# Designs tried in a protein design run: peptides against a protein of PDB entry 5TUV. Part 101

Target 1, 107 residues: chain A of PDB entry 5TUV
Amino acid sequence: KEVIDRLRYLKAEIEDLELKERELDQQKLWLQQSIKNVMDDSINNRFSYVTHEDICNCFNGDTLLAIQAPSGTQLEVPIPEMGQNGQKKYQINLKSHSGPIHVLLIN
Target 2, 107 residues: chain B of PDB entry 5TUV
Amino acid sequence: AQECQNLEVERQRRLERIKQKQSQLQELILQQIAFKNLVQRNRHAEQQASRPPPPNSVIHLPFIIVNTSKKTVIDCSISNDKFEYLFNFDNTFEIHDDIEVLKRMGM

## One batch from the design tools (peptide; made by RFdiffusion4, then SolubleMPNN)

Design b2_p18_5_s1 (from b2_p18_5, 10 letters changed)
Fold by OpenDDE base, seed 1:
Structure b2_p18_5_s1 (fold): chain B 107 residues (1-107), chain C 107 residues (1-107), chain A 18 residues (1-18)
Amino acid sequence: as target 1 above (107 residues)
Amino acid sequence: as target 2 above (107 residues)
Amino acid sequence: PITYNGKVLTEKFTYTLQ
């Protein structure tokens, strides 16, 4: 019947899609490793920075903080909650495991 | 018939995941290109200046940018091991990662 | 509201620098 044929077609297509998804997963993994290798290169690492001017050109009008930290540093932003004084608390938590965190005031 | 419908839903779900993975892969490619362009720019700039930029005048990758109102009060607490940082804001803020910044820079 | 790359955060947000 037509239903049986449709089932066979769908199952075959899903199998093909599984293969495609695995291919994309491998490509992503390879590219991520490639990016890491490029960034870890001594010459590239030496020049892997932006300037205050770069940041100011991207943003205007408000206070800008730049937080530089080692790779693997974890950032957490909790849901804002009411404080003891009735004011909402807005927070950023940072945890580094391999080096110091550096904070710069841009403007 | 119900099995056919279930497989069609599954097929569509897989197609959407593949689409998302393809998009993410393209973003990674752009990230690598942006980083290489950044390195090239900085190498050229330092060559022209015949010196590296002054310390604390640049922001090394990886980093994040926090943007908030000029009126926002910002407090920073550092743990005893200096690996944890807690930022408190009395108002809302915006976070931008280095990837977005490089995009805004046109890298 | 608090945002990440322009997206409003509606739940606890975590990010790892890379």
Scores: peptide ipSAE 0.709, ipTM 0.910, DockQ to the pose 0.952
Fold by OpenDDE base, seed 5:
Structure b2_p18_5_s1 (fold): chain B 107 residues (1-107), chain C 107 residues (1-107), chain A 18 residues (1-18)
Amino acid sequence: as target 1 above (107 residues)
Amino acid sequence: as target 2 above (107 residues)
Amino acid sequence: PITYNGKVLTEKFTYTLQ
C-alpha cells in the first residue's frame, strides 16, 4: 500500500517534469529563432561586428587569430596525438558550406 | 521497491536536465541582449564618426578567436575555394567564440 | 592544454558557428 502510493506520487511528479522540460524546449526554440531573426535584420547585420580594438582589449600578449566564417561553419579540434616525430599535433579543422573563411591576424 | 528506486533515479535525471536547459536559456537571453547592445554601440559610434569603419578593421559575426603564444608556429592549409582550413600548431592554443568575446567586452 | 572559452578540452571538440 505504501509502495503503491509512492509509485503513484513519483509517476505524477515525473509527468510534471516532462511538461516542464517540453516547455523549456519550446522556449529554447523560440528564443533561437528570435535571435536568428534579430541577426538577420538588415540594419542589425550591418552593425554586427567587433573591432580590432575590441579584441585587443579582451586579450593580451599572444598571437591572436580572428576567424570569420559563415554561419554553419564547422570547427573541429581533435584530441592531440603524438605525431610521427614524437610531437603532439595540435589542430583546428574548419569547414564552411556557404562561403569562404577569412582569417585576420590581430596581434 | 526496486521500481520506486528506478523512478527516483529517473526523477533526479530529469531534474538535472531541466536545470541544464534553464541555464542554456539564460545564456541565450544574454546572447540576445549582448548582440542588441553591440548593434546599438556600433550605430552610435558610426553616427558620432559620421562614417563607417574601414572594412578591414572590423570582424563580422560570427567569428572565433584563437589565442596562442607568440612563439607558436602556425601552419595553415587552405582549400582552393577557402571553404576548408587546416591549422597546425606546434603548441597549445585557446579558442574563444564570439559570445564569450561579447561578454568580455561588457555587452 | 587546449581550451574553449577557458575550459580544457579533453575530448574531440566540435563547434558550429552561429
Scores: peptide ipSAE 0.710, ipTM 0.910, DockQ to the pose 0.941
Fold by OpenDDE base, seed 2:
Structure b2_p18_5_s1 (fold): chain B 107 residues (1-107), chain C 107 residues (1-107), chain A 18 residues (1-18)
Amino acid sequence: as target 1 above (107 residues)
Amino acid sequence: as target 2 above (107 residues)
Amino acid sequence: PITYNGKVLTEKFTYTLQ
């Protein structure tokens, strides 16, 4: 009887958890859409930037590249492998589909 | 019973997944707040300066920051359509997305 | 090592700007 009761309890709880998970998934979707709407707003978009100072305050001592590209731009970093010259290849591949990519040297 | 044990494992799995989704949702909320704070800051700053910043002095979202040693040699190849970029580094690098940068900025 | 937001990359990494 105890096992049967435990099974019933667990099944009921799992059902509740399924509902909770679906709720969270929906909330995530709505929030993502909300963020997109806020960022796409013309006024917000105009002011959606950081400065060189901002970046320098976050990082120092090294070479800093800022790469600005349109939303949807794909970035790929291959696993470093030995090149033909015996040196590991460290690469970043960028592919934009909607506009130019801008690179700024910050430091 | 084995069935009871299986359901207990599933229950725990679902609980952990829900916990992760809750955390991710919180991060999205923070991202939205950070963006709004950024916009507010920039609006206020431009009002004080009575002018927008020079075009090449700011980094518009979305962006990424690449941090590498001062000694790192960086080569950049651009495709004919100027939408594809290949960066070659002779050493390791760090990538930071705009979300993390805003966090570091305290937004 | 190569990192993304401080996390070491051990596999091919892809990211979409948003």
Scores: peptide ipSAE 0.703, ipTM 0.908, DockQ to the pose 0.950
Fold by OpenDDE base, seed 4:
Structure b2_p18_5_s1 (fold): chain B 107 residues (1-107), chain C 107 residues (1-107), chain A 18 residues (1-18)
Amino acid sequence: as target 1 above (107 residues)
Amino acid sequence: as target 2 above (107 residues)
Amino acid sequence: PITYNGKVLTEKFTYTLQ
């Protein structure tokens, strides 16, 4: 029957898609490791920076803070809620595990 | 017929996941390319200048950029362990990660 | 509103520097 043939076709296609998805998962894993290796290279690490000019060229003239921290540092932004004074709290929480956090005022 | 419809839904779900994973993979590739271009740019620039940039003039990866109004009051509290930072803003702000910055830089 | 890479944050946001 046409329905049976369609079912067989769909099942076969889904199986092929499963294989494709697994392939993509592996590619992502390897690429992530590749990126890590490239960034951790001593020479690359030495040159892994941007300048104040770079940042200023990307953003307009408001207050710009650059926060540099070790890899793995966790950033959290809670939902703004009313504070003790009735003002909404706009907050950034940072937690580093391996080194200091450095803050630069760009503009 | 119902089984056929169920499989078609499943097929579409898998196709969408694959599309998303392909997009994520492309983003990772672009990140790697951008980083390599950044390193090459900086390496070449330092070779021409015959010196590294001033220490306080650069922002090392990884970093984030916080953009807020010039009128925004920013308070920063540091924990006793010196690894936790709390930023309080009296107004809204924009966060940009280093990946997005590199994109804006055209890397 | 608070944004991350131009996207409005509507829920608690977490990010890990890499």
Scores: peptide ipSAE 0.707, ipTM 0.910, DockQ to the pose 0.945

Design b2_p18_5_s2 (from b2_p18_5, 8 letters changed)
Fold by OpenDDE base, seed 4:
Structure b2_p18_5_s2 (fold): chain B 107 residues (1-107), chain C 107 residues (1-107), chain A 18 residues (1-18)
Amino acid sequence: as target 1 above (107 residues)
Amino acid sequence: as target 2 above (107 residues)
Amino acid sequence: PITFNGKVLTENFVYTLQ
């Protein structure tokens, strides 16, 4: 009886958790769409930027590159493996689909 | 009982997924808040200055920041269509997306 | 090591700007 009761409880809880998970999935979708709408708003888009000062305040010292690209641009970083010349490859590949990529030297 | 143990494993699996989804949802909320705060800050700043910032002084979203040593040699190759970029570094680098930058900015 | 948002990259990494 104790085992049976435990099984019933667990099954009921799992069902409730499934409902909760689906709720969270839906909330995620709604929020993602909300974020997209907010960012795509013409006024918000006009003011969606950071300054050189902002970046300098976040990072210290070395060479800082800012790469601005259209939404949807893919960034790929391969594992540093030995290259043709015997040195490790440290690479960033960028592929844009809808516009130019802009590179700024911050420091 | 084995069935009870199986259900307990399933319950725990679902609880962990829910926890992860809750965390992801919180991150999205923070992203939206950070973006809104950024927009508000910039709007206020431009109102105070009575002009927009110089075009080359700002970095528009979305962007990434690449941080590397000043000694790092960076080579950039651009495709003919200008939609593909290849960055070669002779040393390691750090990448930071705009979301993380906004976090560091305290947005 | 190469990092993304402080996390060391241990495999081929793909990120999409949003």
Scores: peptide ipSAE 0.742, ipTM 0.911, DockQ to the pose 0.947
Fold by OpenDDE base, seed 3:
Structure b2_p18_5_s2 (fold): chain B 107 residues (1-107), chain C 107 residues (1-107), chain A 18 residues (1-18)
Amino acid sequence: as target 1 above (107 residues)
Amino acid sequence: as target 2 above (107 residues)
Amino acid sequence: PITFNGKVLTENFVYTLQ
């Protein structure tokens, strides 16, 4: 039956897609590790920075805050819901577990 | 058959996931390239200047940029150890991670 | 609206610096 044949085909294709997806997952893991190794290199780490000029060239002249923090620092932004005072909550929560957070005003 | 339809939906879902994963993989590749280019740029610049930049003139990775109106009032609460920050804004803001910044820089 | 890398945030957002 045509339906049966289609079912067999679809099942086989899905199996192939599963293999492809797993391959991509492995590639991602390897690449992530590669990036980590590159960034953790002492020389690369020494030169892993941007300048104020770099930032100003990327953004307009509004208030620009640069927040530098250790890798693994968690940033949380709640949805802007109404607060208890009737004002929408526009906030950022930052939590580091390995070192201090530094904030710079760019412009 | 209903089973055939279900498998076709699943097939399409998997195809979309694979496409997304392929895109994410490409982004990681670009990130690594951008980082290497950044390091090379900075090494060259410091060699030309014969000195490193002033400590507070650069932003070390990882970082985020917060962009908001100059009229936005920003309040910040900081823990004693500077491991935790709470930013309150009276208006909306934009967040950009270092990856996007490097993209905007053309790295 | 609040955005992250240009994307409007529609739910509670969590990001980890890398």
Scores: peptide ipSAE 0.744, ipTM 0.911, DockQ to the pose 0.946
Fold by OpenDDE base, seed 5:
Structure b2_p18_5_s2 (fold): chain B 107 residues (1-107), chain C 107 residues (1-107), chain A 18 residues (1-18)
Amino acid sequence: as target 1 above (107 residues)
Amino acid sequence: as target 2 above (107 residues)
Amino acid sequence: PITFNGKVLTENFVYTLQ
């Protein structure tokens, strides 16, 4: 009886958690769409930028590259592996599907 | 008894997923707020200046920032697909997305 | 180490710009 009661309790709780998880999934979807709509607004899009000063204020001293690309562009960073010369290969792969990628040297 | 243990593991797994999803949702909310603040800042700045910023002085969303040592050698190549870029670094680097930058800006 | 938003990357990493 104890085991049976525990099973019923756990199953009921898991069912409640499943409902909560679905609720969160829907909220996420809604918010993602909301963000997209806000960003796609013509006025908001016109003002959706940062300045060189903004970037310099956030980061110090080293080489800063700003890579501007269309939404949906994929960035891939493979695990560094040893190259032919025994040096680790550090690389970034970028793939855009809808427009050009623009690279800016900030400092 | 074994079934109880399995369900308890499942319950804990679901609880952790829910926690993660709640955190992700909070991040999305902050992203939306940050974006709206960015737009408002830029609108106000342009109104005060009575002029838009120079076209090459701003970085439009979405973007990423790559930070690396000034000693790092960076090579960039474009693949057969003109929308694909390969960056090679001879040392480590740090990547920051626009969301992280907006956070650092205090948006 | 290579990092994304301050987190060390330990596996092949893919990110999509939004």
Scores: peptide ipSAE 0.742, ipTM 0.911, DockQ to the pose 0.939
Fold by OpenDDE base, seed 2:
Structure b2_p18_5_s2 (fold): chain B 107 residues (1-107), chain C 107 residues (1-107), chain A 18 residues (1-18)
Amino acid sequence: as target 1 above (107 residues)
Amino acid sequence: as target 2 above (107 residues)
Amino acid sequence: PITFNGKVLTENFVYTLQ
């Protein structure tokens, strides 16, 4: 009957969608690896930077900090809850594991 | 039938996941393109200048940008190993990663 | 509010530089 036919159709479609999803997952993996390879290339790495002008063109009027750190550095931003001093805690924690962190004041 | 309804829900869920993954894949492609464009721009610029930029005039990837009011007081403490940084702000701030910055740069 | 790439942070946030 119609319900049985619908069930068969849905199961077949879901199977097809599973294949599509796996394809996308694989594509993502390969693309991520490709990006990494491109960025890790010695020549590309040499030119993988932005200028102060670039940043200023994107942001104006406020204090801008540029924080450069090694890949894998972790940035933590806690919820700005009330601190012990009765004021909200606005904080950034940075932890690098492989090299120094560089901070630049842009403007 | 209940089974039919369950499969229809699952089908829709899978379709949504696929849509999201397709979008994420497109973003990764754009990231790769942006990076390549950045490298090309910088190579050309340095060729024209016949020299690399001054060492403290550029921000190497990966980086983040912190944007806050000119009135915001920022305190920074560094751990003994110099790999951990704590930034304290007396007000809110905005964080932008290098990927978003490249987008804003039009890369 | 604190934002990351324009999105308001509503919970403890962790980001890894890549």
Scores: peptide ipSAE 0.740, ipTM 0.910, DockQ to the pose 0.950

Design b2_p18_5_s3 (from b2_p18_5, 7 letters changed)
Fold by OpenDDE base, seed 3:
Structure b2_p18_5_s3 (fold): chain B 107 residues (1-107), chain C 107 residues (1-107), chain A 18 residues (1-18)
Amino acid sequence: as target 1 above (107 residues)
Amino acid sequence: as target 2 above (107 residues)
Amino acid sequence: SIKYNGKVLTENFTYTLQ
């Protein structure tokens, strides 16, 4: 009987959690749309950039490439696997559908 | 009793998912704030300089940063329209998206 | 190891710029 009561309680709680999870999902969706709207604003878009100094302050010592591309550009990184020559493949594949990709060497 | 245990596991699973989703929402909020701060910073800086930065001196969003050793040999194949890039590295590399960069910048 | 935002990639990775 106590087990039955616990079962009912757990089922009710899970139902409440399901509602909460759906609420969070909706909030995420709306927040993502809000962010997109903010970024798409003409004024915001005009000033949506970082400088070379900004990047250099974030990273040290290594070669830094900045890859700027239009929204929607697809990036693919295959897991390093041995190629036909016995060398691991370290690759980045980029595909843009709306504009050119720009690559800058930072340091 | 076994059903009770199963539901308790499910309850915990849902609680963890909710926690993760809450964290993700917080991250999105921070992203929006960071972006707004970036825009404000740049707008103020350009006002002080009375001119926009040179086109090649800034990296417009969206972008990614690739970090690799100074010794890494990088080969890049580019399509004619510059819509497709293939990077080949002879060693490992790290990718950082613009969101992480803004975080590192303290935005 | 290849990393994305500090996390080691253990499978083929895809990302869309936004």
Scores: peptide ipSAE 0.697, ipTM 0.910, DockQ to the pose 0.942
Fold by OpenDDE base, seed 4:
Structure b2_p18_5_s3 (fold): chain B 107 residues (1-107), chain C 107 residues (1-107), chain A 18 residues (1-18)
Amino acid sequence: as target 1 above (107 residues)
Amino acid sequence: as target 2 above (107 residues)
Amino acid sequence: SIKYNGKVLTENFTYTLQ
């Protein structure tokens, strides 16, 4: 029957897609580890920086803050809700766990 | 027929997840390439200059860039443990991660 | 509006530096 054949085909395809998805999950895991290894390499780490010129070339003449912090530092931005004074709160919260946070004014 | 429709929905859901995961993998690959290109650029530049850049002239990864109007008032408070930072803005701002910056740099 | 990589934030935003 045509319907039965279609069902069999769909089930087989879904099974193949499951395999493909698991393959992609594995590839992502390995790639993430590869990136970590590359970035943690002492030589690469030494040269893992951008310049003020790089930043200025990427953005226009507004106030630019560069915030450098250790890996794992958590950034939180709450929804701008009304504060105690009736003004919307535009806020950034940073929490580092392993080292200092460094702030640079670019422009 | 209903079972066939259910399986077709499931197939489509899986196809979309696979597509998303493929896109995520591509982004990770681009991140790795961008980082390697950054390292190569800096390494070559320092070789030509025969010196590292001035310490305060570079921004080490990982970092974020915050841009806001020049008229925006920015207040920063630091917790007692020195690992928590609170930035208050009197107006809107934009955040850009280092990945986007590297993209904008053409790395 | 507050933006992250050009996208408007519509909910509380969290990010971990890596």
Scores: peptide ipSAE 0.695, ipTM 0.910, DockQ to the pose 0.949
Fold by OpenDDE base, seed 2:
Structure b2_p18_5_s3 (fold): chain B 107 residues (1-107), chain C 107 residues (1-107), chain A 18 residues (1-18)
Amino acid sequence: as target 1 above (107 residues)
Amino acid sequence: as target 2 above (107 residues)
Amino acid sequence: SIKYNGKVLTENFTYTLQ
């Protein structure tokens, strides 16, 4: 009887958890849409930037490249495997589909 | 019973997944707040300066920051359509997305 | 090692700007 009761309890709890998970999935979707709407707003978009000072305050001592590109731009970083010359390949591949990519040297 | 144990494992799996989703949701909320704070800061700054920043002095979202040693040699190849970029580094590098940068900025 | 947001990349990495 105890096993049967435990099974019933667990099944009921799992059902509740399924509902909770679906709720969270929906909340994530709505929040993502909300963020997109906020960022796409003309006024917000006008002010959606950081400065060189901002970046320098976050990072020190290294070469800093700022790469600005349109939303949807794809970035690929292969595993640094050995190339034909025997040196590891450290690469970044960028592919934009909707506009130019801008590169700034910050430091 | 084995069925009971199976359900307990599933229950735990679902609980962990829910926990992860809750954390991700919180991160999205923080991202939205950070963006709003950024916009507010920039609006106020431009009001004080009575002018927008020079075009090449700011980094518009979305962006990424690439951090590498001062000694790292960086080569950049651009495709004919200017939408594809290939960066070659002779050493390792770090990538930081705009979300993390905003976090580091304290937004 | 190559890192993304401080995390070491152990496989081919893809990211979409948003």
Scores: peptide ipSAE 0.695, ipTM 0.909, DockQ to the pose 0.954
Fold by OpenDDE base, seed 1:
Structure b2_p18_5_s3 (fold): chain B 107 residues (1-107), chain C 107 residues (1-107), chain A 18 residues (1-18)
Amino acid sequence: as target 1 above (107 residues)
Amino acid sequence: as target 2 above (107 residues)
Amino acid sequence: SIKYNGKVLTENFTYTLQ
C-alpha cells in the first residue's frame, strides 16, 4: 500500500540523515581542533589582538569595557532582579581558572 | 497512519537540526578566516612600525566587550584569589564576544 | 534589557571564553 511505501521511504531517509548528521559532527570537531591549533601557535598567539581603535570603530557613544581573560574563563549574567533597595541588579560574574583577568576602559 | 506522521515529524526535526549544524559549521569557518586575517594585519602593522604595540594598548584574545550608557555606574569586586570578578551596573548593558567584534571589524 | 551580541537575554546566561 501507499502507506507502507511511505514508511519505507521515510525510514530510509532518516537513516541517511543520521549519517549526514554524524558527518557534520565530525567536521565540526575537526574544525574546532584546527582553530585551537591555529590560535595556540606561538606566532599566531603573538599577533592575536585588537586595538583600542578597532573597538572604538565598532562601537560609539557608550562606555566600553574590554575584559581579557584566559581561555576557559567562565562568564555568568543573571537575569536582572529587584534588589533590596528596589533597584534591578545588573551583574556580570567572571571566574578564571588559569590566569589573571585584565580589564580595560576603552571609551 | 500515525507511524507515518511520527516519522515525518522526526524527519523534519532532523532536517532542521542538520540545517543548524551546517550554519554553525559555516560560522566556524568564518571565525578561522577572521582570525588568520587579524594575525596577518597585525604582523604587517608591526613590521611597518618596526616595533610591537605598547603594553596595555591592545586587547589579546580571548576577550569580551561590555558597552553601557555613559551614565551607568560600574562597580568591580575582585575575590581574594583574584580569579573571580563581579561587575555591578546600575543600568542595563550589552555584551559582545570577540567573534562578533572581528566580524564588525571586517576581518 | 541585557543583550549578548544584540540578542536579548531571557534566562540566566553563561559563556566560556575560547
Scores: peptide ipSAE 0.698, ipTM 0.911, DockQ to the pose 0.958

